# Ledger of designs, part 7: peptides against a protein of PDB entry 3T6J

Target 1, 375 residues: chain A of PDB entry 3T6J
Amino acid sequence: PIVESYIGFIESYRDPFGSRGEFEGFVAVVNKAMSAKFERLVASAEQLLKELPWPPTFEKDKFLTPDFTSLDVLTFAGSGIPAGINIPNYDDLRQTEGFKNVSLGNVLAVAYATQREKLTFLEEDDKDLYILWKGPSFDVQVGLHELLGHGSGKLFVQDEKGAFNFDQETVINPETGEQIQSWYRSGETWDSKFSTIASSYEECRAESVGLYLCLHPQVLEIFGFEGADAEDVIYVNWLNMVRAGLLALEFYTPEAFNWRQAHMQARFVILRVLLEAGEGLVTITPTTGSDGRPDARVRLDRSKIRSVGKPALERFLRRLQVLKSTGDVAGGRALYEGYATVTDAPPECFLTLRDTVLLRKESRKLIVQPNTRLE
Target 2, 372 residues: chain A of PDB entry 3T6J as posed
Amino acid sequence: PIVESYIGFIESYRDPFGSRGEFEGFVAVVNKAMSAKFERLVASAEQLLKELPWPPTFEKDKFLTPDFTSLDVLTFAGSGIPAGINIPNYDDLRQTEGFKNVSLGNVLAVAYREKLTFLEEDDKDLYILWKGPSFDVQVGLHALLGHGSGKLFVQDEKGAFNFDQETVINPETGEQIQSWYRSGETWDSKFSTIASSYEECRAESVGLYLCLHPQVLEIFGFEGADAEDVIYVNWLNMVRAGLLALEFYTPEAFNWRQAHMQARFVILRVLLEAGEGLVTITPTTGSDGRPDARVRLDRSKIRSVGKPALERFLRRLQVLKSTGDVAGGRALYEGYATVTDAPPECFLTLRDTVLLRKESRKLIVQPNTRLE

## One batch from the design tools (peptide; aimed at target 1 I85 R267 R364)

Design b1_p9_4_s3 (made by RFdiffusion4, then SolubleMPNN; from b1_p9_4, 6 letters changed)
Fold by OpenDDE base, seed 2:
Structure b1_p9_4_s3 (fold): chain B 375 residues (1-375), chain A 9 residues (1-9)
Amino acid sequence: as target 1 above (375 residues)
Amino acid sequence: MTLTVEFDY
């Protein structure tokens, strides 16, 4: 078998300032069969990057073909095991040297083991569809999130010699209609500038890319979905995201106004964006469970994903990227923290919903180190 | 950068 490994101070999610990496490592075996889909996605990556909702001037100047493999993890040492990874975590290196993506296939397989009777916050009519397509839809989301999420976009930089990596005279900010007025100076990085919001903001951007691009027929075709199956995969992917946004409230601490998990904060932000779009796209309804205690239902109108959801996400995603590219920390913080704010204001009453989420919380799943055998 | 579902950091 082909063995993959990494070790070091890699991910900074546990650092409040997003700067200090946690020491982690893994040993994994390449799953050749599952890697084939991701390889096809890589083959289309250059073309798919053009579908993202920002001008080419805000995208990388040169496409560098990355690696993407599916891995079965044998050992993972760290505070948590991810479903997917994109490295390195430095935008300058991603732009000039390239990057690598992995999907942790056996981690995903464990996550897909869902019991229908324990599936919270979904309508009964959605449960069977959700169970059927959660795995396939998440494969799509992981691929897009890593490859085209984390792997997309350009940072505007002025180097130590005063040279710009963009044409100051011709590049226009699509949000303002003006020339570029801010950029990263020598020594400044994404994490150093955006600090406390950097990790969650980037995860939000990557998740949004996944939702946005999964609507493209070519993406679904790469993963082997066509016709009604493709539409179901789209629906379940979006449904999973809005449900995740509700579940995210578990990781918010009201007393400290703090989020304890970057990905969950990101998913809540996306939920807020889609709720703001209105028009009945997303509805969260408080209910009473069979046990007589508080419950809730999330509804996503399938027919409004393209007409209402996509435009809302497009505008939001473009704004995320423009603020990131230009190093506009004030604008980026205002935007992101605005959507990340949790109040008990109607109609959503998110603090009340949080109580419901906590009440319905299930025990955390654990992954056990697997064994290998020679057959 | 990562994507997590059930085994978040």
Scores: peptide ipSAE 0.135, ipTM 0.821, DockQ to the pose 0.363
OpenDDE base, seeds 1, 3, 4, 5: peptide ipSAE 0.095, 0.166, 0.152, 0.099; ipTM 0.805, 0.832, 0.830, 0.811; seeds 1, 3, 4, 5 fail the geometry check

Design b1_p9_4_s4 (made by RFdiffusion4, then SolubleMPNN; from b1_p9_4, 5 letters changed)
Fold by OpenDDE base, seed 4:
Structure b1_p9_4_s4 (fold): chain B 375 residues (1-375), chain A 9 residues (1-9)
Amino acid sequence: as target 1 above (375 residues)
Amino acid sequence: MTGTYFFDP
């Protein structure tokens, strides 16, 4: 078997300022069959990057072919086990040296253990479809999230000698119509500038890329889905995201006005964006459970994903990227914190919904370390 | 960066 490992101070999610890495390591075995799908995705990456909703001037100048492998984890040492990884976590290195992607396949497979009777916040008519396609849709989402989410976009930089990595005279900010007015100075990084929102903001961008690009027929084809199956995978992927946005409320602490999980905060933001799009795309309805206690249902109109959802996500995703590229912390914070704010304002009444989410909270699953043996 | 997902029981 092909064995892969890594170790070091890698992820900064537990640092409030997003700067200090937590010590982490894993040992895994390559899943050759699943890796083949991601290899096909890599082969299409250069073309798919052009489908992202920002000008080429806001994308990396030169495409660097990354590596993407599906891994079955034998051991993972850290505070949390991820579903996917994109490294290194430094945008400058990603731009100049490239990056690697991994999908933790046997971690993703845990999603197949979902029990219908315990599945919360979905309409009954969606539950069977959700159970059927949750796993496959995760493969698509994680692949896009890592490769084309974290692996996309350019930071505008002025180096220590005063030289720019972009043409100040010709590059136009697509949001303002003006020349670029801000950038990263020497020594500044994404995390150092955006600090407390950096991790969640980037995860939100990556998740948004996944939702946006999963609509592309070529993506679904790469993963082996066509026709009605492809449409169902798309629907379940989007449905999972809006549901996750509701579930995310568990990780908000009202008393401290803070989030305890970067990815969940990101998913809540996406939910807010899609709710703002209106037109019946997403509906959250408070209900009463069979036990007589508060419950809720999330509905996503699949017929409006492309007509309503995609344009809304396109605009939002472009804004995320432009603000990231230009190092516009003020604008980025205003945008992101605006969507990340949790209040009890109608019609959503998110703080009330949070009580419902907590009431319906189920025990977390345990992931057990596997073994290998010679047969 | 790593993507973290939580699963239903």
Scores: peptide ipSAE 0.050, ipTM 0.802, DockQ to the pose 0.474
OpenDDE base, seeds 1, 2, 3, 5: peptide ipSAE 0.041, 0.042, 0.047, 0.043; ipTM 0.791, 0.792, 0.805, 0.800; seeds 1, 5 fail the geometry check

Design b1_p9_5 (made by RFdiffusion4)
Pose (drawn by RFdiffusion4):
Structure b1_p9_5 (pose): chain A 372 residues (1-112, 116-375), chain P 9 residues (1-9)
Amino acid sequence: as target 2 above (372 residues)
Amino acid sequence: SAGTYFPSP
């Protein structure tokens, strides 16, 4: 459509429980030139789902070209203006017929060297160079194969199923599936507090995972003297964001104030656990003399260490999502999402530095439409 | 569930 639109109580992020949605609405025009660069990603999107750490029976039944667009925003009502979105928010529809992927083009043109804190003098060079371009990649993957992948196991009214039970097996356990989503049950209705952050974490992780693929970069025109940097700046940005996320964590209430930031911290912790000197947090000192930190990500160890930690992680997340296992999901997540002062990081002590170097986001003014 | 993406500072 020339004009793209949508509205309702949709994103559930701000409900302390995680079920009730916050009202919003948007009207934006579809840009053509930048969209083909996405529709390409849609065309070859089919194969990639099978590259995911879980078998094809643990994935959605068919596939689709649901849609992937680039929208110049006219009116976006509500609290915020996301860079990209995958909707509608009803999972059942995501697997039965389809969904849609939205990359807002003109919001980007808004959001783009001393404020590059927690990086090194190198790095921030590659950051300034490849941040913008890589942004499209991470978004595309986050939206398309982030929430595009995965399958829900639901018990329909009768004792039957939406799938064949005897033929499905959990790779972690080896048994046959003993858990699932029953009638009326949904992602938010079960995982609740964690559902948003957990699902976002899975999407971003698939983001990096498939961001390691040559093909996707060929779609975005990255290879050779190119294919490196973008991937690096992407991962580096992910680990740095994992650091900045401490600001949005409330230690007194032992509570996270966001899904994205918390998820990014979790991915950071998983990478730190992979160890092998791949990632480091150093309690340095800024030129101003105050405290500071430098995030160190060895790029040569990306594929040899980090990738395994990823696909193992995604395999577990997805496995627990399909069967709808809350116990394992939380135990696996809230454990990774825990914030403490234990070394050799001391995140409780780092958080202060994160707050000192903290940033306040900008404001996006919007145009109107007068009736003549 | 709805999926959204936000840039990191």

Design b1_p9_5_s1 (made by RFdiffusion4, then SolubleMPNN; from b1_p9_5, 5 letters changed)
Fold by OpenDDE base, seed 4:
Structure b1_p9_5_s1 (fold): chain B 375 residues (1-375), chain A 9 residues (1-9)
Amino acid sequence: as target 1 above (375 residues)
Amino acid sequence: MTGTFYPDP
């Protein structure tokens, strides 16, 4: 078998300032069969990058074909086990030297372990569909998240010699219609500049790319979905995200006004964006469970994903990228923290919903390292 | 960066 591993101070999610890496490592075996789909995604990456809602001037100057491999993890040492990984974590290296993507296939498979009777916050009519397509839709989401999320976009930089990596006279900010007015100076990085919001902001961008591009027929085709199946995968992917946004409230600490998990904060932000879109796209309804205690239902109108959801996400995603590229910390913080704010304001009453989320909290899964053998 | 975590902790 082909064995892959990595080890080191890699992920900075546990650093409040997004700077210091946590020591992490894994050993995994390549899943050749599952890697084939991701290779097809890589083959289409250059074209799919053009589908993202920003000008080519905000994308990498040169497409560098990355590796993308599905891995069955034998051991993972760290505070959390991801479903996918994109490395290195330095944006400058990503855009000049390239990057590698991995999908942790057997971690993704944990999604299939969800029991219907324990599935919270969904309509009964959605539960079977959700259970059926959660795994496949998550494969799509992870692939897009890593390859075209973390793997997309350009940072505007002025180097130590004063040279720019963009044409100051011709590149236009699509949000303002003006020339580029801010950039990264020599020695400035994404994490150093955006600090407390950097990790969650980037995860939000990557998750948004996944939702946005999963609507593209070519993407669904790559993963083997057509017709009604493709539409169901799209629906479940979006439904999973909005549900995750509600579940995310578990990781918010009201007393400290802070988030304890970057990905969950990102998912809450996306939920807020889609709620803001209105028009009945997303509805969260407080209910009473069969036990007489508070419950809630998340509803997503599949017929409005393209007409309402996509345009809202497009605008939001473009803003995320533009602010990232230009190093506009003030604008980026204002945008992101605005959506990340948790209050008890109607109609959502998120702080009240948080109580419901905590009440309905599922038992924590213990991920146990697998065994492999020749039979 | 570490990608998507399993959504159900």
Scores: peptide ipSAE 0.060, ipTM 0.807, DockQ to the pose 0.606
OpenDDE base, seeds 1, 2, 3, 5: peptide ipSAE 0.046, 0.042, 0.046, 0.046; ipTM 0.794, 0.793, 0.803, 0.803; seeds 1, 2, 3, 5 fail the geometry check

Design b1_p9_5_s2 (made by RFdiffusion4, then SolubleMPNN; from b1_p9_5, 4 letters changed)
Fold by OpenDDE base, seed 1:
Structure b1_p9_5_s2 (fold): chain B 375 residues (1-375), chain A 9 residues (1-9)
Amino acid sequence: as target 1 above (375 residues)
Amino acid sequence: MTGTYYPDP
């Protein structure tokens, strides 16, 4: 088997300031079949990057072909096991040297192991479809999230010699219509500037890229989905995201006004964006369960994904990128924290919904190291 | 960066 591993201070999600890495390590075996799908995605990456809703001036100057591998993890040491990884975490290296992507395939498989009767917050008519396509849709989402999410976008930088990596006279901010007014100075990084919101903000950007680009027919073709299957994969991917946004409330601590998981915060933000879009795209309805206790249902109108959802996500995603590129911390924080705010204000009453989420919480899945054999 | 975490049920 082909074995891959990494070890060291890698991810900063445990640092409130997003700077100090947690010690992690894994050993995994390459899944050749799934890796081949991701390689096809890599082959289309340069073209797909152009489909993102920002000008080329906000994208990397030169496309660097990354590596993408699907892995079956044998052992993982860390506070949590990811579904996907994009490294290195240094933006300068990503832009000048390249990056590597991995999907932890067997970790994803664990996420798919949900019994129908235990599947919360979905309408009954969505459950079978959700169960059928959750896995495949998640493969698509992870691939896009890592490769084209984390792997996209440019930071505007003035180096130690005063030189800019962009043309100050010609580059236009698509949100303001004006020239670029802010950038990263020498020594400033994404994490150092955006600090407490950096990790979650970036995850939100990456997740949004996934949702946005999964609508592209070429993406679905790469993963082997066509026709009705492709549409179902899209639907379930979006449905999973809005459901995740509701589930995310578990990871919010009202007393401290903080989030305990960056990805879940990101998913809540996306939910808020899609709710704000209105027009019946997403509906969260409090209900009463068969036990007489509070419950809830999330409904996504499939017919409005492209007409309502896509434009809303496009605008939001562009704003995320522009604020990131320009190092506009004030604007970025205002935008992101605005959507990340959890109150009990109508109509959503998110704090009340949080109580429902906690009430319906099931036992956490236990991930056990597998045994492998050579034949 | 770590990619997607699967949401807890």
Scores: peptide ipSAE 0.084, ipTM 0.804, DockQ to the pose 0.590
OpenDDE base, seeds 2, 3, 4, 5: peptide ipSAE 0.042, 0.045, 0.049, 0.043; ipTM 0.791, 0.810, 0.798, 0.794; seeds 3, 4, 5 fail the geometry check

Design b1_p9_6 (made by RFdiffusion4)
Pose (drawn by RFdiffusion4):
Structure b1_p9_6 (pose): chain A 372 residues (1-112, 116-375), chain P 9 residues (1-9)
Amino acid sequence: as target 2 above (372 residues)
Amino acid sequence: FAGTYEFIP
């Protein structure tokens, strides 16, 4: 459509429980030139789902070209203006017929070297160069194969299923599936507090995982003297964001104030656990003399160590999502999402530095439409 | 679920 639109109580992020949605609405025009560069990603999107750490029976039954667009925003009502979105928010529809992927083009043109804190003098160069371009990649993957992948196991009214039980097996355990989503049950209704952050974490992780694929970069025109940088800046940005996320964590209440930031911290911790000197947090000192930190990500160890930690992570996340296992999901997540002062990082002590170097986001003014 | 992507500073 020339004009793209949508509205309702949709994103559930701001409900302390995680079920009730916050009202919003948007009207934006579809840009053509930048969209083809996405529709391409849609065309070859079919294969990639099978590259995911879980078998094809643990994935959605068919596939689709649901849609991927680039929208110049006219009116976005509500609290915020996301860079990209995958909707509608009803999972059942995501598997049965389809969903949509939205990359807002003109919001980007808004959001783009001393404020590059927690990096090194190198790095921030590659950051300034490849952040913008890589942003499209991470978004495309986050939206398309982030929430585009995965399958829900639901018990329909009768004792039957939405799938064949005897032929489905859990790779982690080896048994046959003993858990699932029953009638009326949904992602938010079960995982609740964690559902948003958990699902987002899975999406971003698939983002990096498939951001390691030559094809996708060929779609975005990255290879050779190019294919490096973008991937690096992407991962580096992920780990740095994992650091900045401490700001949005409330230690007193042992509570996270966001899904994205918490998820990013979790991915950071998983990478730190992979160890092998791949990632480091150094309690440095800024030129101003105050405290500071430098995030160190060895790029040569990206495929040899980090990737395994990823696909094992995604495999677990997805496995627990399909069977709807809350116990394992939480125990696997809230454990990773835990914030403490234990070394050799001391995140409780780092958080202060993160707050000192903290940033306050900008404001996006919007135009109106007068009726003549 | 409505998936969204947020900017990283």

Design b1_p9_6_s1 (made by RFdiffusion4, then SolubleMPNN; from b1_p9_6 with F1M A2T)
Fold by OpenDDE base, seed 3:
Structure b1_p9_6_s1 (fold): chain B 375 residues (1-375), chain A 9 residues (1-9)
Amino acid sequence: as target 1 above (375 residues)
Amino acid sequence: MTGTYEFIP
């Protein structure tokens, strides 16, 4: 078997400022079959990057072919086990040296063991479809999230010598129609500038890329889905995201106005964006459960994903990227914190919904690290 | 910034 490992101060989720890495490590075995799908995705990455909703001037100047493998983790030492990883975690290095992607396939598989009777917040008509396609759709989402999410976009930089990595005279901000007015100076990084929102903001961008690009037929084809199956995978991927946005409320602490999980905050933001799009795309309905206690249902209108959802996500995703590229912290914070704010304002009443989410919360699953054997 | 997708079971 092919063994992969890493160890060191890598992920900074536990640092409120996103700067200090947690010491972690893993040992994993390459899943050759799933890795082949990700290799096909890599082969299409340069073309798929052009489908992202920003001008080429906001994308990396040169495509650097990354590595992408699916891994079955044997041992993981850390505070949390990811589903996917994109490293290094520095945009400057990603732009100039390249990056590596991994999907932790057996971690993803743990999520697939959801029992139908325990599946919360979905319409009954969606449950069987959700159970069937949650796994495959999640593979698609993780692949896009890592490779084309974290692996996309350019930071505008002025180096220590005063040179720019972009043409100040010709590059136009697509949101303002004006020349670029802000950038990263020497020594400034994504984390140093965006600080407390940096991790969650980037996760939100990556998740949004996944939702946006999963609509592309070539992506579904790469993963082996065609026709009705491809449409079901798309639907379940979007449905999973909006459901996750509701579930995310568990990780919000109202008393501190604080999010305790970057990805969950990101998913809530996406839910807010899609709710704002309106037109019946996403509906959250408070209900009464069979036990007589509060419950809720999330509905996603499949027929409106492309007509309503995609344009809304496109605009939002473009704004995220433009603000990131230009180092516009004020604009970025205003945008992101606006969508990340949790209030009890109607019609959603998210603080009330949070109580429902907590009420319906299941016990956290224990992940047991496996052994491997030769047969 | 971190480049990790985390699923919370």
Scores: peptide ipSAE 0.046, ipTM 0.806, DockQ to the pose 0.680
OpenDDE base, seeds 1, 2, 4, 5: peptide ipSAE 0.044, 0.043, 0.045, 0.043; ipTM 0.792, 0.797, 0.804, 0.787; seeds 1, 2, 5 fail the geometry check

Design b1_p9_6_s2 (made by RFdiffusion4, then SolubleMPNN; from b1_p9_6, 3 letters changed)
Fold by OpenDDE base, seed 3:
Structure b1_p9_6_s2 (fold): chain B 375 residues (1-375), chain A 9 residues (1-9)
Amino acid sequence: as target 1 above (375 residues)
Amino acid sequence: MTGTFEFIP
């Protein structure tokens, strides 16, 4: 078997300022079959990057072909186990040196073991479809999230010599119609500028890329889905995201006005964006469970994903990227914190919904390290 | 950056 590993101060999710890495490590075995799908995705990456909703001037100047491998984890030492990884965690290095992606396949598989009777917040008619396609849709999402999410976009930089990595005279901000007015100075990084929102903001961008690009037929084809199956995978991927946005409320602490998990905050933000789109795309309905206690249902209108959801996500995703590229912390914070705010305002009453989410919370899954054997 | 953490729905 092909063995992969890493060790060191890698991820900064436990640092409130997103700067200090946690010491972690893993040992994993390559899943050759799934890796082949990701290799096909890599082969299409340069073209798919052009489908993202920002001008080429906001994308990396030179495409650097990354590695992408699916891994079955044998051991993972850290505070949490991810579904996917994109490294290095420095945008400047990603732009100039390249990056590597991994999907932790057997971690994803653990999520697939949810029993139908334990599925919360879904319409009854969606449960079987959700169970069937949750796994495959999540593979698609992780692949896009890592490769084309974290692996996309350009930071505008002025180096120590005063040189810009963009043409100040010709590059136009697509949101303002004006020339670029802000950038990263020498020594400034994504994390140093955006600090407390940096991790969650970037995860939100990456998740949004996944939702946006999963609509592309070529993506589904790469993963082996065609026709009705492809449409079901798309639907379940979007459904999973909006459900996750509701579940995310577990990780909000009202008393401290803070989020305890960057990815969950990101998913809540996406839910808010899609709710704002209106037109019946997403509906959250408080209900009463069979036990007579509060419950809720999330409904996603499949027929409105492309007509309502995609344009809303496109606009939002473009704004995320433009603000990131230009180092506009004020604008970025205003945008992101606006969507990340949890209140009890109608019609959603998210603080009340949080109580429902907590009430319906399942026991945390225990992740156990596997054994492997040669046969 | 790490993708989705163990908090997968």
Scores: peptide ipSAE 0.046, ipTM 0.811, DockQ to the pose 0.611
OpenDDE base, seeds 1, 2, 4, 5: peptide ipSAE 0.042, 0.040, 0.044, 0.041; ipTM 0.796, 0.787, 0.805, 0.795; seeds 1, 2, 5 fail the geometry check

Design b1_p9_6_s3 (made by RFdiffusion4, then SolubleMPNN; from b1_p9_6, 3 letters changed)
Fold by OpenDDE base, seed 4:
Structure b1_p9_6_s3 (fold): chain B 375 residues (1-375), chain A 9 residues (1-9)
Amino acid sequence: as target 1 above (375 residues)
Amino acid sequence: MTGTVEFIP
């Protein structure tokens, strides 16, 4: 088999300031069949990058073809097992030297093993569809998240010699209509500037890229979905995200006003963005379960994903990227923390919903190291 | 960066 591995201080999610990496490592085997889909995605990456809602001046100057592989993990040592990975984590290296993407295929498969009767917060009519398409939709999401999420965008930099990696005279900020007024100075990094919000902010950007680009027919075609199947994959991908945003409340600590998991915070932010879009796109309804205790239902109107959801996400995603590129920490923090705030304000009453989420919490799955065999 | 960590609840 083709074996891949990595080890070291890689991910900084457990550092409140996003700077110090946790020591982790994995050993995995290449899944050739699944890797073929990601290779097709890579082949289309340069074109798909142009579909992102920012001008080319905010994208990498030169497209560097990355590697993308689906992996079956044999061993993963760390605090959590990801579904996908994009490395290195340094944005400057990503834009100048390139990057590698992996999908942890068998980890994704574990995520799909939810029993229908235990599936929380969905309408009954959505459960079967969700179970059917969660896996495929998540493959799409992870691929886009890694390759075109983490793999996209440019940081504006002034180097130690005072030279800029962008034309100060011609590059325009699409949000303000003005010339670029801020950038990263020598020695400044994404993590050093955005600190406490850096990890979650970047995950939010990457997740948003996934949702946004999964609407593109070419993406669905790459993954082998057409017609009604493609629409179902889109619907379930978006539904999964809004559900995840509700589930995310488990990882919020009201007493400390903080989040304990960067990806879940990101998913909550996306939920807030889509709720703000209004027009019946997303609704969360408190209910009473069959046991007489609090429950909730998330509803996503399929017919409004493109008309309401996409424009809202487009605007939000563009703002995320522009603020990241320009190193505008004040603007970025204001935007992100605004959406990441959890209150009990109506109509959502998120703190009350959190109690419901905790009440309906599923038992933590134990992920066990797999075996391989020759047949 | 680690992609979508679905902490499967």
Scores: peptide ipSAE 0.041, ipTM 0.787, DockQ to the pose 0.586
OpenDDE base, seeds 1, 2, 3, 5: peptide ipSAE 0.041, 0.037, 0.040, 0.040; ipTM 0.790, 0.772, 0.785, 0.781; seeds 2, 5 fail the geometry check

